# Peptides against a protein of PDB entry 5HB3: the designs that were tried, part 123

Target 1, 150 residues: chain A of PDB entry 5HB3
Amino acid sequence: RQMQDRCMSEYNQRIRNAPEGSIDPFRMACYKIIGRCDLSNRSLDGLQTDVNDWIWLQFNLARETDRSLELAGESYGLAELQASIREIGLKHFPKTAAEDTNGSFGMFFYLQILAGMFEQAIAYLYPFSYVDAVHFAIALTYYGLLRPVD

## One batch from the design tools (peptide; made by RFdiffusion4, then SolubleMPNN)

Design b1_p27_2_s4 (from b1_p27_2, 14 letters changed)
Fold by OpenDDE base, seed 2:
Structure b1_p27_2_s4 (fold): chain B 150 residues (1-150), chain A 27 residues (1-27)
Amino acid sequence: as target 1 above (150 residues)
Amino acid sequence: MSEEQIKQAHELGQKKLEELRKLVESL
């Protein structure tokens, strides 16, 4: 918490007082990750990041902690992450097998799995790859992560 | 996600699926 407080203080000071373009983006990234500063902006400004970096960042920023315990006054939890993944899916990924040309559905399936959206992930995968969907469903069921639909 | 990240996401779809397949097989 002490480190978080320091990060937040420095982040706020720099954001408010530093001339535009003078802020070290790597330092700011550290403040965001460690200090959980400015969680409304879940990107690393001034840094060119790939999709893997994006994924890593989203899941590292997501916390199950109560907002009341966060000094930053901002909260970003699993629910918000899941909502984000849903929106990304709706906007950017194929809805049917006919729309898929390059196997891009695999990424959205992957994101849903990482976000704990197991039922939705299997349901999504099913029309693209029946065999895979069944295999993953069996595995998820075995580990108690997938429940049969009533 | 940025436009570039979305593009990369599409490109890596098959790879991610394969990774998950391997993971499941290893469990």
Scores: peptide ipSAE 0.545, ipTM 0.940, DockQ to the pose 0.904
Fold by OpenDDE base, seed 1:
Structure b1_p27_2_s4 (fold): chain B 150 residues (1-150), chain A 27 residues (1-27)
Amino acid sequence: as target 1 above (150 residues)
Amino acid sequence: MSEEQIKQAHELGQKKLEELRKLVESL
C-alpha cells in the first residue's frame, strides 16, 4: 500500500508538474502498472507498443478487486476486460469464414480463451474450423473449463 | 487497440491458433 501510494503521488506530480519532454515514458508505465494510476486509459502514452504488449498490459491491469476498496474510477476487473474483448471482436475480427483471409479468427479465439470466455470461444471457432473447435472443446471439457449441457 | 495493433493481431492469428493446438496436444 505504501508503495502504491507513493507511485500514485509521483505519477500525479510528474504529469502535472514535469516539464514537457522530461517524463520518461517507461517510468510512467511502471507507475501505471504498479500504482494502478489512471486505469481508464489502458494504453502506454509515449510508447510504441505491439499487439503482444497490448495483450500483456490488458491482462496485467485487469484485477479481481473488491470494488469497495478501490476508487470508483480505478476499478478494472475481469468483467471489464471480457467486455473489451467482446467489443474488439465485434469491431475488428471476422464473423464468418468468408470474411477471414489469413486466419485472423485465431487471434480472437486466443483472446477469448485467455479471458476465460471458453464457451464463446468454441462457438466462435466452430464455423472457421470444425476440427479445431471439437478438439479444443474436448480438451476444455476434460479439464473442467467447459461444461457439457445436460 | 491501435490500428497497427489490430493489423498485427490479424497477422498473428494463425500463429496463436497453432500455439494453442500444440499446447492441447501436449496435455
Scores: peptide ipSAE 0.543, ipTM 0.939, DockQ to the pose 0.917
Fold by OpenDDE base, seed 5:
Structure b1_p27_2_s4 (fold): chain B 150 residues (1-150), chain A 27 residues (1-27)
Amino acid sequence: as target 1 above (150 residues)
Amino acid sequence: MSEEQIKQAHELGQKKLEELRKLVESL
């Protein structure tokens, strides 16, 4: 808690008082990741990040914190992450096999699996790759992560 | 996601699927 409070204080101070262009992007990234500062902006401004960095950041920022313990009025948990992934899927990934280019559906499937959206992930994968969908469904069912439809 | 990240996401789709296949096969 003490470290987080310090990070938030320093982050806010720098945003408000630092001359334009004088803010170290790496330092700001540290405040965001460690201090959970400004979670409404889930990007690392001023840094070149790839898709893997983006994925890593989203899942590290998404914490199942008891809403009562988050000092910051903004809660970013698993539900919010799942909502974000759904939105990204609707906007940027193929909805049908006919729309697929270069196996891009695999990434959206991957994101859904990481976010624990197992039923939706399998349902999404099925029209693109029947064999893979069945394979993953069996595995997920075995581990109790997928409920069979009665 | 930025436009560049979205592009990269599309390019890595098959790789990510293969990684998951390997993971499941190891379980």
Scores: peptide ipSAE 0.545, ipTM 0.940, DockQ to the pose 0.884
Fold by OpenDDE base, seed 3:
Structure b1_p27_2_s4 (fold): chain B 150 residues (1-150), chain A 27 residues (1-27)
Amino acid sequence: as target 1 above (150 residues)
Amino acid sequence: MSEEQIKQAHELGQKKLEELRKLVESL
């Protein structure tokens, strides 16, 4: 608790008081990842991160912390990550095969699978690739990850 | 996600799908 409080204090102090451009973005990233500071902002400011880095960050930040220990309002768990992925899908990924560009639907399917949104992932994939959707559905069902609709 | 990350996401979609296919085939 003391370490977390210290990290949070240092993070907040640097964000508020540091001259523009003087903040080491890597240090700030450490505070965010290790100290779980400012979880409402799930980007690494000042760092050029690719989509893989983004994915890595989201899943590392999405941890069930004991709600009792998290400061009110900064809980980021799997449910919040899933909500974020849904929002990203609605905004940035194709809804129909006609809208697909270069197999971009595959990424949104991938994100949903990573986030454990299996039913939604299969439903999404189906109109883009029937064969893949059936194949993944069978596999997910076999491992008990997909609940067959009676 | 940044605009660049979204662009990359679109570009990597097919690759990610293939990775998942390979994973499932290995299971």
Scores: peptide ipSAE 0.542, ipTM 0.939, DockQ to the pose 0.910

Design b1_p27_3_s1 (from b1_p27_3, 16 letters changed)
Fold by OpenDDE base, seed 1:
Structure b1_p27_3_s1 (fold): chain B 150 residues (1-150), chain A 27 residues (1-27)
Amino acid sequence: as target 1 above (150 residues)
Amino acid sequence: SVWSDEEIDEFGELYKKQQAAKAAAAA
């Protein structure tokens, strides 16, 4: 808690007193990740990022914490994360094997797994790769993560 | 939703860029 308060204080001081663009983008990223500062803006300006960096950042910031215990930071729930993943799926990934032109289904499967959407992930993967879907279903069942679909 | 429309669009652009780079490297 003390560390978070210090991070928020330093962040606010720098935002108010520093000229635009004068703050090290890596330091700004640290304030967002560690201090949970200004999570309404979750982009890392001034850094070249790829899709893997984006995934890491957004999943790091989308922490399900007790909001009542956070004084200065922002938190997000699992349900909101899962809703965002569904929306990404609708906009940017194929719905069927016939729509897949570049084999992109694996990335959306991965995102669903990261978000704990195990049943949906397997159901999604099945029409693209039957063998992979069955193997993942067996593995997830073994670890108690997959519920039988009625 | 945790991510805004703008953030989801950002993902889409980054992903498309990565796929294009992968395709170019494979050619």
Scores: peptide ipSAE 0.197, ipTM 0.756, DockQ to the pose 0.659
Fold by OpenDDE base, seed 2:
Structure b1_p27_3_s1 (fold): chain B 150 residues (1-150), chain A 27 residues (1-27)
Amino acid sequence: as target 1 above (150 residues)
Amino acid sequence: SVWSDEEIDEFGELYKKQQAAKAAAAA
């Protein structure tokens, strides 16, 4: 707690006193990731990031938010994350194999897996790649992450 | 939702950019 408070204090002081853009983007990233400073702004300005970086950042920040919520007795973080993934799916990914023009289904499958949406992920993948869906289903079942359909 | 609409849109743009880059590299 003391370290977090210190981090927040330093962050606030720097944001208030430093001209816009004067803070090292990497330092800013550290404040956000480690210090959880200014989580309302989850963008990493000044850094060249790709989709993988975005995924990593948002999932980490989400998990930490979840932990804070868990400590508060509210485990809404995972449900909220899953809701966000569903929304991404609706907006940016093909719903059917017929809509798939760019082979983007794999990324959405990946996001669903990261969010623990295993059954949904397999169901989604199945029409795009039967073989892959079966293999993942077997693997997830082996690890006890997929409930066998009776 | 854990992610705002703006963040989701940002993902979409980044993903689109990645797909474009992949397509360009394959060409």
Scores: peptide ipSAE 0.227, ipTM 0.775, DockQ to the pose 0.619
Fold by OpenDDE base, seed 3:
Structure b1_p27_3_s1 (fold): chain B 150 residues (1-150), chain A 27 residues (1-27)
Amino acid sequence: as target 1 above (150 residues)
Amino acid sequence: SVWSDEEIDEFGELYKKQQAAKAAAAA
């Protein structure tokens, strides 16, 4: 808490006083990740990132906390995260096996699992890989994460 | 939505670059 307050204070001072682009990109990243400052802009400009870095960042920033109790920064709920995952799926991933040219369906399956969208993930995977879908369905059911369809 | 259209587009570009790099490494 004390660290977050200090980060927020420093961040606000620097945004007001520093020219655009003068702040060290790594320091900016620390303010966003640790201090949860200015989450309206989640880009890490000036840093080389890959898809894994992007996923890690976005899932860390999309914390499910009570907004009324959070003293510093912004928070987002699971429902909003799941909505974003659906949107990214519609834009960037194959909808059917016939549209899959590069085996990219696995990445979208992974994103859905990370977001707790288990039933939807299995339903999505099934037409691409029947065997894998069955194995994951069994495992998720065993751990009580998959609800049987009545 | 927690992600803007710009952020979703950023993901798409990064993913395309990764796939291209993977394909180049496999060739």
Scores: peptide ipSAE 0.227, ipTM 0.777, DockQ to the pose 0.675
Fold by OpenDDE base, seed 4:
Structure b1_p27_3_s1 (fold): chain B 150 residues (1-150), chain A 27 residues (1-27)
Amino acid sequence: as target 1 above (150 residues)
Amino acid sequence: SVWSDEEIDEFGELYKKQQAAKAAAAA
């Protein structure tokens, strides 16, 4: 709480007093990631980022937190994250093996796993790679993360 | 949804760029 309050104070001060674009992008990232400041804008302007960076950032920012304990900052729930992952899937990933040209299905599988969408991830992977789907299903079951389909 | 349409589109652009880079490296 104290750290968040401090971060918010510093963030607000800098936003008000600093010229546009003068804030160090890394510092801005720290305010967003650690301080949970201004999560309405979750882009990291001024940094060269790739997909991995984007994934890491967005999943950290979208993490579920105990709202009762978070007196400062912004938080998002798991359900909203999962909804976003579904939307990404619909827009940017193959829905069937016939649509897959470059093996991109693996990335969407990965995103679903990160979002805790285990059953959906396995179901999605299955038509692309039966063997991989089975292996992951076994592993997830072992850890108690996968509910067997009755 | 946690991510806006713009953020999802940003992902798409980055992903396409990455795929293009991989394809170029494999050629």
Scores: peptide ipSAE 0.207, ipTM 0.764, DockQ to the pose 0.651

Design b1_p27_3_s2 (from b1_p27_3, 20 letters changed)
Fold by OpenDDE base, seed 4:
Parts: structure tokens; sequence; C-alpha cells
Structure b1_p27_3_s2 (fold): chain B 150 residues (1-150), chain A 27 residues (1-27)
């Protein structure tokens, strides 16, 4: 708690008082990830990140909400993440193979998997790639992550 | 939403770029 408070204080101070670009982006990332500071901004400015890094960040920020000491405004749980993923799926990703023009279905599938939405992910993937859906279903079932189908 | 529209667009772009790289590597 004390550490988190300090992180928040330092983070806010740095944002307010430091010249633009003078703050080590890695340090800021640490404040964000470890200190859970400014979770409304889910991008790491000044860092070259790829999609995997970005996704990793999103999930990392979402999972550690179990501490009662976190500020309500900084709390973002897995449930909220899943809800967000559902929302973005509806808005930004193809729903059918016919809508898939660029192969982006895989990304949404991946997001769902990372969010623990296994059943939904498989169901989503199925119309795009039957074979892949089956393979993933088998794998997920093997690891106990997917409910057996009747 | 956890993701802004801009972030989603970026993700799509990055995804497509990755797919392109993979395709090129397979050739």
Amino acid sequence: as target 1 above (150 residues)
Amino acid sequence: SVFSDEEIDLLHKLYLEQQEKEREAAE
C-alpha cells in the first residue's frame, strides 16, 4: 500500500512536472504495471512495442485487481476486460468468414483466448477455420480449459 | 472499453504486418 501510494505520487509528480520526453519510458511503464498508476492510459508512450507487447500489457493490467487497496478508479478486472473484448469484437472484427477481408479473425480469437474466453473463442473461430477450431478445442480440452462437448 | 478505436486499428495493422512477414518468410 505504501509503495503503491508512493508510486502514484511519483507518477503524478513526474507527469506534471517533468519536461516532455525527460521521463524514462521504462520507468513510467514500471509505475503503470507494478504501481498500477494511471490505468486509464493503457499505452506506453515512448516505448516501441508490438501487438504482443500491447496485448500483454492489457492483460497484465487487468489481472491484478484482487487487492482491496487499489483505488476504485484503477481497478479493472478480468470481467471488465472480457466485456471489453466482446465489445470490440462486435465493432471491429469480422463475425463471419464472408466479412473477413484481411484475416483479422485470428487476432480476435487470440484476444479471447488470452482473456480466458475459451468457449467463445472456439465458437468464434469455427466458421473461419474448422480445422483450427477443432485443434484448439482439443488442446484446450486436454488442458482442462474447455468444457467437454456432449 | 479497454481498447480505443485507435488501439484496435493499430492492432489490426500490426497483425497484418506480422502476417505479411510470416508469408514472406515462408516463400
Scores: peptide ipSAE 0.034, ipTM 0.550, DockQ to the pose 0.449
Fold by OpenDDE base, seed 3:
Structure b1_p27_3_s2 (fold): chain B 150 residues (1-150), chain A 27 residues (1-27)
Amino acid sequence: as target 1 above (150 residues)
Amino acid sequence: SVFSDEEIDLLHKLYLEQQEKEREAAE
């Protein structure tokens, strides 16, 4: 806690006092990831990242910490992430194979898997690729991640 | 939403860029 408080203090001081763009982007990333500073801004400004890096960051920050120990404004949990992914899916990704123009269904499937939404991911993939959905279902069942439907 | 609209747009942009690179590497 003391280290986190110190990190937060340093982060806030630098943001307020440093000229814009003068702070090393990697240092800022460390403050966000390790110190959990400024979780309202989940982008790593000034760093070239790919989609996987961005996704990784989101899940890393989505820690189920005891809400009692964190400032209410910085609470970010897995349940909230899952809810956001569902909303993104409804708004920005195809629901059926007929709506798929760019092959983006795979990306949404991947996001759901990373978020632990296994049953929903398989159900989503099924209309796009039956064979792939079955293969993933078998694999997830083998690892005990998919609940068998009674 | 946990994700901002800007973050979603960035995600889509990065995805499309990756697809283009893969296509160019295959020609």
Scores: peptide ipSAE 0.034, ipTM 0.504, DockQ to the pose 0.586
Fold by OpenDDE base, seed 2:
Structure b1_p27_3_s2 (fold): chain B 150 residues (1-150), chain A 27 residues (1-27)
Amino acid sequence: as target 1 above (150 residues)
Amino acid sequence: SVFSDEEIDLLHKLYLEQQEKEREAAE
């Protein structure tokens, strides 16, 4: 894509020629997201972002970097992301309400939803908040995203 | 892994900050 090539070229020029910290962070973000530049840095320095923005960025950048492979392997990228989220859950998030000291269960639930892991997300949420789990289950079922369990 | 340990730590921090902001806004 011509636009991507242009973005990469401009990004490389700016990163080399501009004084450190003088580059417009928004412009750099555009190069990163649209142009897929410097994907080793998965943060947007100099921009005020919330957790949702940060998560969105992670998912966006987690997709296949090679365009030829991206078109053919979108499902593969998602599978890798889902596997990574499962690993994160095992290592860094509470498994029971008793383990939840900082209230971070909701964040892991959110990550699972964003990754399309709907059944697992509901199953995870259930022991923390029965009411919320039921509400989300109903909603997801209504939209055809959740398979009913017998 | 898609996320490094550093990124996970950042995620936790951001989450806590977001919760604090929401609490303050509700007061």
Scores: peptide ipSAE 0.034, ipTM 0.550, DockQ to the pose 0.455
Fold by OpenDDE base, seed 5:
Structure b1_p27_3_s2 (fold): chain B 150 residues (1-150), chain A 27 residues (1-27)
Amino acid sequence: as target 1 above (150 residues)
Amino acid sequence: SVFSDEEIDLLHKLYLEQQEKEREAAE
């Protein structure tokens, strides 16, 4: 808590007092990730990030925001995230291979995996790519992440 | 929702860009 407050203070001071472009983007990223500073801005200005980095950041910031708002344990934030992912899937991603115009099914599969929705992710992937779904199912089972349906 | 519609659109854009880069690298 003390470290977080210090990070927030330093972050605010630098944003207000530093000349434009003089702030180290990596330092700002550290303040955002570790100090949970300025969570309303979910972009890392001045950093070249790939899609994986961006997704990782969004998930971490989203989970941390939920944790900070709710007195309920880590499990509640994850449940809310999973619910949001389900909603996003219903609204924005193809349900069948016939609906897939841009190959976006892989993104939704990836989001589900990141959210720990392993069974649902495999079930979703199956109609798009049977072979890939089987391979992922085997791998997830090996790591004890997939519960075999009897 | 954890993600806004704008964020979802950005995710799609980034995903497509990544796929394009991967295709270009494989060629």
Scores: peptide ipSAE 0.032, ipTM 0.533, DockQ to the pose 0.456

Design b1_p27_3_s3 (from b1_p27_3, 20 letters changed)
Fold by OpenDDE base, seed 2:
Structure b1_p27_3_s3 (fold): chain B 150 residues (1-150), chain A 27 residues (1-27)
Amino acid sequence: as target 1 above (150 residues)
Amino acid sequence: SVFSDEEIDLLGELYEKALEKQRKAAE
């Protein structure tokens, strides 16, 4: 608690007193991950990250804790992350092969997989590539990540 | 990386927009 409180205090002080963008990106990441500071902003500008790193960060920020039970800081659950991904999918990604103009279906599929949305990811991929969907379904089932079909 | 830097940036931006909408909806 003391560490978290100190982290929050330092973060708030820096945000109030420092020019925008003057905080070291790595330090900002530490504040967010360790101190749970300003979790409404999930972007870590200035850090060298790829998609995996970005998702990894989101998972670290996603805690299955009741926000009311946290003594300090903020919480963001996996459910909220998944909801956000669903929303992004509905608005910005193709739903059918006919709508796929830029080949972006794979990106959304990958995002769903990384977020643990396995059943939905397979269902999404199926109309774009039957073969790939089957391959992934088999693999996910083998690893116990896909629910058995009743 | 499977995706370009541009694609990663776009995903991040879209994610943030989605979060903002969720936050507003929860208020």
Scores: peptide ipSAE 0.020, ipTM 0.441, DockQ to the pose 0.053
Fold by OpenDDE base, seed 5:
Structure b1_p27_3_s3 (fold): chain B 150 residues (1-150), chain A 27 residues (1-27)
Amino acid sequence: as target 1 above (150 residues)
Amino acid sequence: SVFSDEEIDLLGELYEKALEKQRKAAE
């Protein structure tokens, strides 16, 4: 809590006093991760990150807890994370096999699974790989993560 | 393969965690 309070104080001071875009991107990332500051902007502009880094950061910023119990002044829940993944999917991932030129459909499937979007993930995978979709559906059902449909 | 070995391992860990939660809920 003390660390978070310090980060928030420094963040507020710098945002008020520094010219726009003058804050080091890495420092900004630290404020967001540790201090939970400005969680509405999770893109971390100015930092070079890959997909794995992005996933890790999104989950660190996501909190599925009662807002009344959170020490941070801002929260970002699972619902918002899922919404972000949906948006990214619409913009940056193939919707059909015909659109898949680089084999990136698997990555979007993976993102959906990590976010607990199991039904959507299976539905997405099905047109790309029927066999894989069936295998994952069976596995998810076995672990009680997917409900069978008629 | 749709996933790398590392990705498959990660998925496996998620499944194991889910199973553990189910076990605890049944007690």
Scores: peptide ipSAE 0.014, ipTM 0.391, DockQ to the pose 0.023
Fold by OpenDDE base, seed 4:
Structure b1_p27_3_s3 (fold): chain B 150 residues (1-150), chain A 27 residues (1-27)
Amino acid sequence: as target 1 above (150 residues)
Amino acid sequence: SVFSDEEIDLLGELYEKALEKQRKAAE
């Protein structure tokens, strides 16, 4: 809480005093990730991030935190992130093995796992790679992340 | 939705690029 308050204070001071675009992109990222500052702008303009970095950032921004502890007043729920991931899947990833021309199913599987969509991830992976789906299902069950289907 | 349409499109493009790189590396 103290760190967040300090982060917000610094962020507000810098935004007020610095010309637009003058803040170091990495510093801006830190404010967004740690301080949850200015969550309305999540594009991280000026940062060259790969897919993993971007996903990780979005995940952190969308994590369910106690709103009462967030002074920034903006929080995104995990459910909203999951909804967005579903939309990504519908637009950019194959739904069936027959549609998979480029082998991109693994990327969507990975994205779902990152978002905690374990059951959906396994269900999605199953028709593409049975063996992998089973292995992940076992692992997730072992860690208590997958609810056994009764 | 947490992601804008633009962000979703960007993710899709990045994934496609990553996949292409991986394919080329396997060749």
Scores: peptide ipSAE 0.029, ipTM 0.489, DockQ to the pose 0.614; fails the geometry check
Fold by OpenDDE base, seed 3:
Structure b1_p27_3_s3 (fold): chain B 150 residues (1-150), chain A 27 residues (1-27)
Amino acid sequence: as target 1 above (150 residues)
Amino acid sequence: SVFSDEEIDLLGELYEKALEKQRKAAE
């Protein structure tokens, strides 16, 4: 708690005293990850990022603790991330092979896997590529990540 | 990069919107 309060104090001081965009992007990332400062703004300006980096950031910012017990800072859970990915999928990714004009189904499959949504990822992939879905299902089962349906 | 910076920003915005919807639904 003391460390977090110190980080918040330093963060607030720098935001108040520094021109916009003058803070080192890596330092800003440290404040967000370690100090959990300004978690409502999860954009990391000035850093080269890809989808893997974005998911990595979301996981690091996620907490599986009871929100009611946290006295300071914002908390986000894995469940909220997964819900958001589902919503993104419904709006921006194909639901069937016939709708896949850009070949983007694989990307949504990948996002679901990264978010630990294994059962849903396999179910989504199945109508696009039966063979691949079966192969992934076998692999995930072998590693204990997929529960066998009795 | 699989996603452009613009696409990542879009995903972030969608995430924040989803969180806001969840918050409103819980009230």
Scores: peptide ipSAE 0.017, ipTM 0.427, DockQ to the pose 0.049

